# Designs tried in a protein design run: peptides against a protein of PDB entry 3V4L. Part 63

Target 1, 386 residues: chain A of PDB entry 3V4L
Amino acid sequence: GQPLAKDKVALLIGNMSYWEHPKLKAPLVDVYELTNLLRQLDFKVVSLLDLTEYEMCNAVDEFLLLLDKGVYGLLYYAGHGYENFGNSFMVPVDAPNPYRSENCLCVQNILKLMQEKETGLNVFLLDMCRKRNDYDDTIPILDALKVTANIVFGYATCQGAEAFEIQHSGLANGIFMKFLKDRLLEDKKITVLLDEVAEDMGKCHLTKGRQALEIRSSLSEKRALTDPVQGAPCSAEALVRNLQWAKAHELPESMCLKFQCGVHIQLGFAAEFSNVMIIYTSIVHKPPEIIMCDAYVTDFPLDLDIDPKHANKGTPEETGSYLVSKDLPKHCLYTRLSSLQKLKEHLIFTVCLSYQYSGLEDTVEEKQEVNVGKPLIAKLDMHRGL

## One batch from the design tools (peptide; aimed at target 1 A78 L206)

Design b2_p22_5_s2 (made by RFdiffusion4, then SolubleMPNN; from b2_p22_5, 8 letters changed)
Fold by OpenDDE base, seed 4:
Structure b2_p22_5_s2 (fold): chain B 386 residues (1-386), chain A 22 residues (1-22)
Amino acid sequence: as target 1 above (386 residues)
Amino acid sequence: METVILQSTDGSTQEEIPLSSL
């Protein structure tokens, strides 16, 4: 019969906004598109952008809590990376220049921990360079991996080679994701699917002789990303996993705020990623005596590092949200919260209504505080332990 | 001719390519 997954869980990390290293663009699009594809495959997807070392460690720990016997685990990473002595290192956004293994996450350590969970399948998709880092001479002492015969690595490039992206003004994938996305939904053994992606990528004239997909596998069974999830969660662990994932993806409910002047504001929320939320405000009722009114969001928690210059924009794109704009209501003011993992407390902010009466020159302000609790990934308290 | 940059994900290699090459 077709193999069954007990569940399917994916962690997708896209690091692009490096502090001390060249910025990337593709991880934004790649994580978003891969998230949507994996959701169509019934994966529970946690999608995270721009993680620090500490935040990456916590994201991996939370991902490992979602893993159990017979669960399919998929880790995708797009960002800076290197490979020393056959160990793959994912580089956090706060990594120093030069970065070293002590500043990075070792993929083989994550694999060890996944093997302890008795997973049904372990897939690593590593969209990073695999060049040696000559500034890191550390040889990690890794414990011997178990022989689980359920491991697949899809490397965007060969050992010692670079992975590429297209730095365009528009949205573009990395070279790996450009080809992976076209086949990801195919009902094929994951190693066969990746082999076909390798053939397609091998036709790319831009990267020919510079980047080639490498498949490293120990997969004794016909496992596919299309393998159905085993029905109703019968185990306590499956219920806990479903609840943990659901908590990490719970948006705040849309709110209708009523101001004393009689203006009504709709406050809405949309997820771009598990750690990225768009807040939008719209005026749904305005008394005729009010000639102008705008509803701004302000007074965000300092931990979110919200630049007021990028808040309250007339378009989602002006906030840096290029992907979800089609799914958002039009004619709002938009604010992008890109670092929800940093939220230690409840998301409390102010909605400020600025308005003008007919025949008065002065603007009037009314303010309402809004508490939306812990949205999305902020429910996992990724800062517990600092 | 509009150009784009093909960049390695470590930023160590950058190549200007024609947009028509995508």
Scores: peptide ipSAE 0.502, ipTM 0.932, DockQ to the pose 0.804
OpenDDE base, seeds 1, 2, 3, 5: peptide ipSAE 0.458, 0.409, 0.331, 0.445; ipTM 0.917, 0.900, 0.872, 0.912

Design b2_p22_5_s3 (made by RFdiffusion4, then SolubleMPNN; from b2_p22_5, 11 letters changed)
Fold by OpenDDE base, seed 1:
Structure b2_p22_5_s3 (fold): chain B 386 residues (1-386), chain A 22 residues (1-22)
Amino acid sequence: as target 1 above (386 residues)
Amino acid sequence: EETVVLRSTDGETEEVVPLSSL
């Protein structure tokens, strides 16, 4: 019979905004496009950008809570990385220069923990360099992996080689995602799908001799990312998994704010990623005696590190939101909250209405505090230290 | 011919390639 997944869960991490290392661009687009494709494949997707070591550990721990017997687990990582002695290390955004194994997440340790969950399939897609780090002489003593015959690694590049992104004036994919996205929806055994991606990369004159996909697999069964999820969640664990995923993706409800001057503001929320939310404001009613008015958001929690210079923009793109702009209402002011994993408390902020009356030169301000609870991933308390 | 930069995901290597290669 066709294999069935008990459920399908994916964690996607894209690290770009490194503190001590070169900034990347492709992980933004790659995580977003892969999220949309995996959602079409009925995956529960957690998508996270720009994680610290501690935040990456917590993301992996939360991902492991979503895994159970017969669940398909997919981990995608795009960012800096290295490979020492056949162990792959994902580099967090706060990693020092040079980084070492103690500053990084070992993929083989994650695999060990996934095997303990009795998963139906374990897929790792690693869009990072695989060069040796000569500053790290640590030989990880890994326990012997269980023989589960359900593991697939897709490495964006060969052992000891580099992975590449395309730097152009626009948004572009990494080389691996460029080819992967064209085949990801195909109803094929995952190793066959990845082999076809490897052939496409090998035929392209751009990638030939620069980057080649490596597949490492123990997968003995014909399992595909297209394999249907086994029917309604019948177990307590399946209910918990569904609730945990839903909790991580709950947006605040849109609000209509009424000011004393008679102006009405629509406040709305959109998810770009599990840790990235767009706030947008629009004037929905204005008294005729008010000639100009704008609704700004301000006074965000300090943990979010919101630069006011990038807040309250006339376009989503001016906030750094290039991917969801088509799905947003027009004629708003937009603010991008890019670090929701840092939020310890409820998201409380101020909506400031600035307006002018006809025949008065002075601007008037009214303020209203808004509490939207913990949006998206902030509900998972991924921050250091309660 | 318009060119693009291929950058290593570790930022160490950069290659200039024709845009027609994309």
Scores: peptide ipSAE 0.370, ipTM 0.895, DockQ to the pose 0.763
OpenDDE base, seeds 2, 3, 4, 5: peptide ipSAE 0.351, 0.370, 0.364, 0.354; ipTM 0.893, 0.900, 0.893, 0.893

Design b2_p22_5_s4 (made by RFdiffusion4, then SolubleMPNN; from b2_p22_5, 9 letters changed)
Fold by OpenDDE base, seed 4:
Structure b2_p22_5_s4 (fold): chain B 386 residues (1-386), chain A 22 residues (1-22)
Amino acid sequence: as target 1 above (386 residues)
Amino acid sequence: METVILQSTDGSTQEEVPLSSL
């Protein structure tokens, strides 16, 4: 019969905004597109951008809590990385220059922990360079992996080689994701699917002789990303997993704010990623005596590091949100919260209404505090232990 | 001819390539 997954869970990490290293662009698009594809495959997807070492560790720990016997686990990473002695290291955005294994997450350690969960399938998709880091002479002492015969690595490149992205003014994928996305929905054994992606990528003239997909697998069964999830969650563990995932993806409800002047503001929320939310404000009612009226969001928690210069924009794109702009209402002011994993408390902020009456030169302000609780990934308290 | 930069994900390699090659 067709294999069944007990559940399907994916963690996608895209690191771009490095502090001490060259910035990337592709991980934004790659994580977003892969999230949408994996959701069509009935994966529970956690998608995270620009994680520190500590935040990456916590994201992996929370991902491991979603894993159990017969669950399909997929880890995707796009960012800086290296490979020393057959160990793959994912580089956090706060990694020093030069980075070392002590500043990075070892994929083989994550695999060990996934094997302890008795998962049905472990897929690693690593869109990073696999060059040796000559500044890191540390040989990780890894415990012997179990023989689980359910492991697939898709490396964007060969050992000792680079993975590439296209630095364009527009949205562009990394080379790996460019080809992976076209086949990801196919009902094929995951190793066959990745082999076809390798053939397609091998036709790319830009990366020919520089980047080639490497498949490392120990997969004894015909497992596909299309494998159906076993029906209604019958186990307590499956219910807990569903609740945990649902908590991490709960948006605040849209609010209608009423000001004393008679202006009504709609406050709305959209998820770009599990740690990235767009707030948008729109004026839904304005008395005729008010000639000008704007609704700004301000006074965000300091942990979010919101630059006011990037807040309250007339377009989502001016906030750095290029992917969800089609799904957002028009004629709003937009603010992008890109670091919800840093939020220690409830998301409390101020809606400031600035307005002018007909025949008065002075602007009037009214303020209303809004508490939206812990949105999205902030419910997982990924800062616990700092 | 419009060009784009092909960049390694570690930033160590950058190459200007024709947009028509994508």
Scores: peptide ipSAE 0.458, ipTM 0.914, DockQ to the pose 0.818
OpenDDE base, seeds 1, 2, 3, 5: peptide ipSAE 0.444, 0.408, 0.329, 0.431; ipTM 0.909, 0.898, 0.875, 0.904

Design b2_p22_6 (made by RFdiffusion4)
Pose (drawn by RFdiffusion4):
Structure b2_p22_6 (pose): chain A 386 residues (1-386), chain P 22 residues (1-22)
Amino acid sequence: as target 1 above (386 residues)
Amino acid sequence: SADVPTRGVITDEEVEKVEEEL
């Protein structure tokens, strides 16, 4: 009568800043939006931006680790894609020009690994172009899929076609997400809901005859993204899964820093994506003997490759964050730490204090090191092992 | 550079042209 989910897990990857290919803009916004919607449907969500081939492979491994028998698994990709010989490929940021299947992730490979885990539902939302990569000589000769009647595809466009994004100077949105976001929360069967999305997408003027939603499904059960999760976890296997999930969304505690000069610096942290964290520095207390002082953050791990233009900015928007000043506490210096999947080490940076005493010209520098461990996805140790 | 498949982009100019046609 009622279909049930052992758990609902989602992996969302949004690639924008390609090295050898045109950079995109809507993937960040679309990924942010799909996480919020999927969390309302009680999903364990992993949100990641600008992943290389190696990094992409690890995200799939961490996602597969969160899937077991009866778990609804969902994959959303927004970025560059090509389709050759019946296979869909997601292109990582590190992809060369020209690129081949070896440089890319085959969705069919990911699907087989999910079937090996006995998942109740396999939903794929591929918000990418589907043309031929004429430079791809290799045909993967993949093994046949087990007939499991739970595979669902939400291609943003048809084979040989393009998926489009509206790059309006402001926010920038994807077409698939414009029509998906207004309908995702419905209690319809996943295939029925995706078809209703395809109808509204045809009413789109900007994309008519260039992009149409393609649905491919084997699903023979009235399964939906709104189906409930098996109430009390109470199983030992179920507990290990919730820990593995919580291990990736840990944020450093908002600490207060005391300086030898009697100045207090409040250090705050904010989550944007599993791969993105925002630090803010607020000067909470200073002694009367000091009037002039500015707190600034430096000496980040080189693995992260933090650009100076994204750090120590008066507002979060100036760092490139999707989070706005109403979401983040007012008046601090905001710094954006994207690319946490690049952190093998522990997070150590210096909170540097430049200050001046009453009646003196000289400028005094007091540097204090801060170790915040492995925030968010860095805690998963994606680089672990030999 | 090689001509490879990429995602489509709709520019502000293209949105203005579509609004004019409507």

Design b2_p22_6_s1 (made by RFdiffusion4, then SolubleMPNN; from b2_p22_6, 6 letters changed)
Fold by OpenDDE base, seed 5:
Structure b2_p22_6_s1 (fold): chain B 386 residues (1-386), chain A 22 residues (1-22)
Amino acid sequence: as target 1 above (386 residues)
Amino acid sequence: KADVPVMGVITDEEVKKILEEL
């Protein structure tokens, strides 16, 4: 019969806004496009941008909680990285310059923990450099991996080589994702799919002699990303996993706020990523006596680091949201919350209505506090160290 | 700053040059 997955879970991390290193652009597009493709493949996809070391550790821990016997696990990472002694290190956005293994996440440690879950398939897609870091003399004593014959690594580049992004005219993919996305939906064994991606990359003149896909696998079975999920949740753990997943992807319900002046505001929410939400406001009813009326969101939790200068924009693009703007309602004010993983408490904020009556020079303000609970990834309490 | 491994960038100028050499 066709192989069945007990479930399919993916963690996608895109680091681009580094503090001490060059900023990247491709991880934004790559994580977004890969998220949409993996969702079409019935993956449970956590998509996270710009994580600190601590936030990356917690994201991996939450991902590992979603893994169980026969579950397909996929980890994608796009960002800075290095490889020392055959160990791959993902670099967090807060990593110092120079960084070391103690500042980074070791992929082989994650693989060890995935093997303890008795996963059906372990896929690592590493869109990072594989150069040696000569500032890190640590030899990680990794425990011997179990022989599970279910591991696939797709490295965006060869050992000791760089991976590249293309900074061409706005939003572009990284080189690896540019070719991966065209084949990802194919009903093929994952190693065969990656071999075809490697051939496509090898034909590209932009990559020739600069970057080549390396595939490392022990996959003994014909497993594909297209393999169907087993329909009935067979265990209490599967129900808990599904509930935990649903919580991490639940948007706040759209609200109709009614002000004393008779103005009605629609407040809506959209997910760009698991840690990135757009709030949008629109005036849906205005009394004729009110000549001017504006609705602003303000008083966000300090943990979110929301600059008021970047809030309440007339377009999604002015907030830095280029990918979901087509799916948003028009004629709103938009605010992008890009760091929901930092939210410790409920998302409480103020909707401020500023308006003017016909024949009065003075502006009137009305305010309503809104509590939307913990949106998206903030429900996982990723800021709680164990 | 220390020279640590970082993602490479292919610039617009490099892309144009490669496309002109084809």
Scores: peptide ipSAE 0.379, ipTM 0.864, DockQ to the pose 0.912
OpenDDE base, seeds 1, 2, 3, 4: peptide ipSAE 0.372, 0.374, 0.365, 0.361; ipTM 0.865, 0.859, 0.855, 0.858

Design b2_p22_6_s2 (made by RFdiffusion4, then SolubleMPNN; from b2_p22_6, 7 letters changed)
Fold by OpenDDE base, seed 1:
Parts: C-alpha cells; sequence; structure tokens
Structure b2_p22_6_s2 (fold): chain B 386 residues (1-386), chain A 22 residues (1-22)
C-alpha cells in the first residue's frame, strides 16, 4: 500500500541578517515559498527568520518535540554554512567572524536526535555552502548513527562547493529553491523528485560548473512528501503536536479601538512567518470635525528591537514585508515585528492617535495601551532551556 | 575579515555577462 505518515512536521530556518557576515536575500523568499508548498502537502510548518545560536537550538528542540514514531520530519535551512569532515554546520546570525563548530548547529547531531524519535522519514534540505572552514579544526566525534533506512539529504551544492543566490534588484529565490519549488508537489519518491531537481539545476547556465545538487539517501521505501497523513490524531502525542503547532500560529484577534474624540481604529494582525508579524491600523470612523488623523503603534517591548523609522509605514513593502502585502488590507499604517522569538512576555504596545480639529493648528494625541498576549511563535516558551 | 565559507552571490552584472555569452 502507499506509505502513510503519522503526521508531517517541517522546520524552516532562513538566516539573512548576519551581524558579522554578508547579508543574504534569497532565504526570505525561499522560506516563504517553501512554507506555502509544504502547507499544501499537509505539513505543519514552523518558519523562522534570522535566528541566533540560542534561538536556533531552541527551534530545533521545539521541532524535536513535534517528532514521534512514524512522523515525517523535514528540516530546511537557508543561510551561511560549511562542511568539515562530512559534518554540515548551519551558521546563526550572531556567529562571530571567524565562526567555528561551537558557534554553529551540526546537522548530523540533529539527525541523531531525529532518529531517536523513530520518525517515518527524515528530510534535510540544506541551502548553504559546503566549503571547508579552515578556522574550525574541531573533529566532531559523532556517535554512530542508527541504521534507519529513512534519511534523505538534499544539498543545494556538492561537497567543497558554494551555494549561490541571485541578487536581483527585486525578490529572487536561491538557485536550489528556484528548481525545487517547481517539483515539490509531485507525487514521487523524495529521492526521485530531488534527482529531477538536480537535472533541472544542471541545465542552469548561471551555476554550471559552480553549483550542483547532491543527494545522500538511505531511503529504502517509496516515501514521498505527498504521502497522506494518517487520519484523526488518536494519540495524546499527536494531540500535543497539533496543539503546539496551532499555538505557534495563533494570531491576535483583530480589535476595534475607540478613542475619546470619537475616532474608531481597526487594529489587525497578519503572519508573514512564525516569528514575523505585521500589525496594521486603519481609521474606520472619524468625526467630521476631525480633518486629519493617524493611528501609530509605539512603545513596543525592547526585546523586539523595533526601529521606529521602519514602523507605521503607508505600505507593507516600506516595513520590509514584500510577500504578504497582497493579502493585507489597503490604506493602513503597517509595522513589521520580525523577532517574535525574543518576546519573553506578553506583547504590550501603545496605539497613539494623532489628530487635528478643523480650525485648530495644534495636533492632539490620545493613547491606548494594547495587550495582545503572546503572538505566534512567542507562545512556545523557547526560553525555558536556561 | 577571516575568509570563512559564505553563500555566493551572482550579481545582475554577472547574469548579463552569462546571458550575453549564450
Amino acid sequence: as target 1 above (386 residues)
Amino acid sequence: KADVPVMGVITDEEVKEIEEKL
């Protein structure tokens, strides 16, 4: 019969905003497009941008809590990386220059932990460089992996090579995702699908002789990303997994704020990623005596590192939100919260209404504090490990 | 800066140069 997945869970990490390394662009688009494709494949997807070492460790730990016997686990990473002695290292955004294995996450260590969960399928999609880091002299003594015939690695590049992004003036995929996205929904054994992606990438003149997809697999069964999820969650673990995923994707409810001047504001929320939320404000009612009014959001928690220069924009794109702008209401002010994983407590912020009466030159302000609880990924207490 | 392995970038200029050679 066709294999069944007990469940399907994916962790997608895109690191771009490196502190000590070149900034990337492709991981933004790649994580977003892959998230949408994996959701069409009935994956529970956690999508995270710009993680520190600590945040990456916590994201992996939370992902491992979602894994269980017969669950399909997919880890995607896009960012800087290296390979020493056949071990793949994902580089966090806070990694020093030079970075070493002690500053990075070893994919083979994650694989070991996934094998302990008795997963039905383990897929790693690694959109990173595989060059040797000569500043890391550490030889990882990895314990012998269990012989599980359910592992697939798709490397964006061959051993000792770079992976590439295309820096167009606009949004562009990395080379790997450009070809992967066109085939990801195909009902094929995952290794056959990746082999077809490798053939398509091999026709790309931009990367010919510089980047080639490598597939490593022990997968003995005909398993596909299209394999159906086994019916209603009957186990306590499956219920916990569904609840954890649902919590990590719960948006705050849209609010109607009423000010003393008689202005009514709609406050709304949208998810771009599991750790990235857009707040939008719109004037839904204005008394005729008020000629101008704007609703600003301010006084965010310091842990979110929100630059006021990028807040309260007339377009989502001016906040750095290029992907979800089509799904957002028009004629709002927009603010992008890109670091929800840093939020330890409730998201409390101020809505400031600035307005002017007809025939008065002075601007009046009214403020209202809003508590929206823990939005999205901030509901997962990723901080409890210290 | 130390020469650590980083993601490669193909620029718009490099894209044009490759396309012009095809």
Scores: peptide ipSAE 0.399, ipTM 0.883, DockQ to the pose 0.916
OpenDDE base, seeds 2, 3, 4, 5: peptide ipSAE 0.389, 0.387, 0.379, 0.393; ipTM 0.877, 0.877, 0.876, 0.882

Design b2_p22_6_s3 (made by RFdiffusion4, then SolubleMPNN; from b2_p22_6, 8 letters changed)
Fold by OpenDDE base, seed 2:
Structure b2_p22_6_s3 (fold): chain B 386 residues (1-386), chain A 22 residues (1-22)
Amino acid sequence: as target 1 above (386 residues)
Amino acid sequence: KADVPVMGVITDEEVEEIKKKL
């Protein structure tokens, strides 16, 4: 019969905003598009941008809690990285220059932990460089991996080579994701699908002699990303997994705020990623005696590092939210919270209404505090160890 | 700065040079 997945879980990490290294652009689009495709494939997707070493470790730990016997696990990473002695190292945004293995996450260590969960399929999609880091002389003593016939690596590049992004004027995919996205929904064995992606990349004149996809697999069974999830969650573990994922993806409910002047504001929330949320405000009712009226959000928790200069924008694009702008209501003020993983407490902020009456020169302000609890990934308490 | 491995970038100029060779 067709193989069944007990469940399907994906962790997608896109690191772009490096402190000590060149900034990237492609991981934004790549993580977003891959998230949407994997959701169409009935994956539970955690999508995270710009993680520190500590935040990456916690994201992997939370991902491993979603894994169990017969679950399909997919890890995607886009960012800086290297390969020493056949071990792949993902570079966090806070990594020093030079970085070493002690500052990075080893993919083969994650694979070891996934094998302990008795997963049905382990897929690694690594959109990173595979060059040797000569500043890292550490020979990782990795414990012997279990012999499991369920591992697939898709490397965006060959061993010892670079992966590339294309710096177009605008949003563009990385080279790997550009070809992967066109095939990802096909009902094919994952190794056959990746081989077709490798052929498509091999025809591209931009990548010819610079980047080629490498597939490394032990996969003995005909498993596909299209494989259906086995029925209603019958096990307590499957129910816990579904609840844990649902908690990490719960948006605050939209609110209608009423001010003393009779102005009504709609406060809404949208997810761009598991750690990135857009807040938007709109005036839904204004008394005719009020001539000007604006609704600002302010007084965010300090842990979120919200610059007021980037808050309350007239467009989603002015906040850096280029991908979800079509799904947002028009004629709002928009604020992007890009670091929800850093939130230790409830998201409490102030909605400030600034308005003017007809025939009065003075601007009047009214304020309301709003508590929306822990939105999205902030429910996982990715900081419990600090 | 230490020369650590980083993601490569193909510039718009490099893209246009490749297109001119096709």
Scores: peptide ipSAE 0.376, ipTM 0.858, DockQ to the pose 0.898
OpenDDE base, seeds 1, 3, 4, 5: peptide ipSAE 0.375, 0.368, 0.362, 0.370; ipTM 0.861, 0.857, 0.853, 0.859

Design b2_p22_6_s4 (made by RFdiffusion4, then SolubleMPNN; from b2_p22_6, 8 letters changed)
Fold by OpenDDE base, seed 1:
Structure b2_p22_6_s4 (fold): chain B 386 residues (1-386), chain A 22 residues (1-22)
Amino acid sequence: as target 1 above (386 residues)
Amino acid sequence: MADVPVAGVITDEEVEEILKKL
């Protein structure tokens, strides 16, 4: 019979905004495109950008809570990385220069923990460098992995090689994602699909002799990413998994704010990623005596590190939101909250209405505080530790 | 800066140069 997944869960991490290392661009587009494809494959996807070591550990812990017997687990990582002694290390954005194993997440440790969950399939897609880090002499003593015969690694590059991005028009794609996206929806055994991606990459003159896909697999069964999810959640664990995923993707409801001057503002919310939300404001009613009127958002929690210079933009693109701009309403002011994983409290902020009356030179301001609770990933309380 | 493994970038100029050689 066709294999069935008990459920399908994916964690996608894209690290770009490194503190002590070169900034990347490809992870933004690649995580977004892969998120949309995996959603079409009925994956529960958590997509996270720009995680610190602590935030990456917590994201992996929360991902492991979603894993259970017969669940398909997919981990995608795009960012800086290295490989020492066959161990792959994902580099957090706060990693020092030089980084070492103590500053990084070991993929084989994550695999060990995934094997303890009795998963139906474990897929790792690692879009990172696989060069040796000569500043890290640590030999991880990994316990012997269980023989589960359900593991697939897709490495974007060969051992000792770099992974590359191609920049076009200010947006970049990883070479791996460029070829993976064209085949990811195919009803094929995952190792066959990745082998076809490797062939397509090998035909590309841009990558020839620079980057080649490596597949490492113990997968003995014909399992595909297209394998159907086994019907309605019958277990308490499946219900908890569905609730946790739903919480991580719950947007605030759109609000209509009414100011004393008679101006009405629509406040709306859109998810770009599980930790990235766009706030948008629009004037839906203005009294005729008010000639100019703008609605700004301000007074965000300090934990979000919102630069006011990038807030309240006339376009989504001016906030750094290039991917969801087509799905946003036009003629708004836009603000991008890119670090929702840092939010410990409720998202409370101020909507400031600035307006001018006909025949008065002075601008008038009215303010209204808004509490939207914990949006998206902020509901998962990834902060273990009071 | 320490020479740590970092992702490579193929620039638009490098892409154009490769495409011109094809």
Scores: peptide ipSAE 0.301, ipTM 0.829, DockQ to the pose 0.881
OpenDDE base, seeds 2, 3, 4, 5: peptide ipSAE 0.289, 0.267, 0.286, 0.288; ipTM 0.815, 0.799, 0.815, 0.813

Design b2_p22_7 (made by RFdiffusion4)
Pose (drawn by RFdiffusion4):
Structure b2_p22_7 (pose): chain A 386 residues (1-386), chain P 22 residues (1-22)
Amino acid sequence: as target 1 above (386 residues)
Amino acid sequence: VEEEEKELEELEEGKLKLVPRS
């Protein structure tokens, strides 16, 4: 009568800043939006931006680790894609020009691994182009899929076609997400809902005849993204899964820093994506003997490759964050730490204090090191092992 | 309908770009 979910897990990857290919803009916004919608449907969500081939493989491994018998698994990709010989490929940021299947992730490979885990539902939302990569000589000769009647595909466009994004100077949105976001929360069967989305997408003027939504499904059960999760987890296997999930969305505690000169620096942290964290520095207290002082953050792990133009900015928007000044506490210096999947080490940076005493010209520098461990997805140790 | 016509007019005037993800 009523279909049930053991758990609902989602992996969302949004690639924008390609090295050898045109950079995109809407993936960040679309990924942010799909996480919020999927969380309202009680999903364990992993949100990741600008992943290399190696990094993309690890995100799939962490996602597969969160899937077991009866778990609804969902994959959303927004970025560059090509389709050769019946296979869909997601292109990582590190992809060369020209690129091949070896450089890319085959969705069919990911689907087989999910079937090996006995998942109740396999939903794929591929928000990418689907043309031929004429340079691809290799045909993967993949093994046949087990008939499981739970596979659902939400291709943003058809085979040989292109998926489009509106790059309006401001926010920038994807077409598939414009029509998906208004309908995703409905209690319809996943296939029915995706078809209703395909109708509204046809009413799109910007994309008519260039992009149409393609649905491919084997699903023989009235399963939906709104189906309920098996109430009390109470199983030992269910507990290990909730820990593995919580292990990735840990944020450092908002600490207060005391300086030898009697100055207090409040250090705050904000989550944007599992891959993205924002630090802010507020000068909470200073003694009367000091009037002039500025707190600045430096000496980040080189693995992260933090650009100075994204750090120590008056507002969060100036760092490139999707989060706005109403979401983040006012008046601090905001700094954006994207690319946490690159952190093998522990997070250590210096909160540097440049200050001046009453009646003196000289400028005094007091550097204090801060170790915040492995924030968010860095805690998963994606680089672990030999 | 009116919002779609407005977005189409902005695209013809070059106020935004429609970009394939390729």

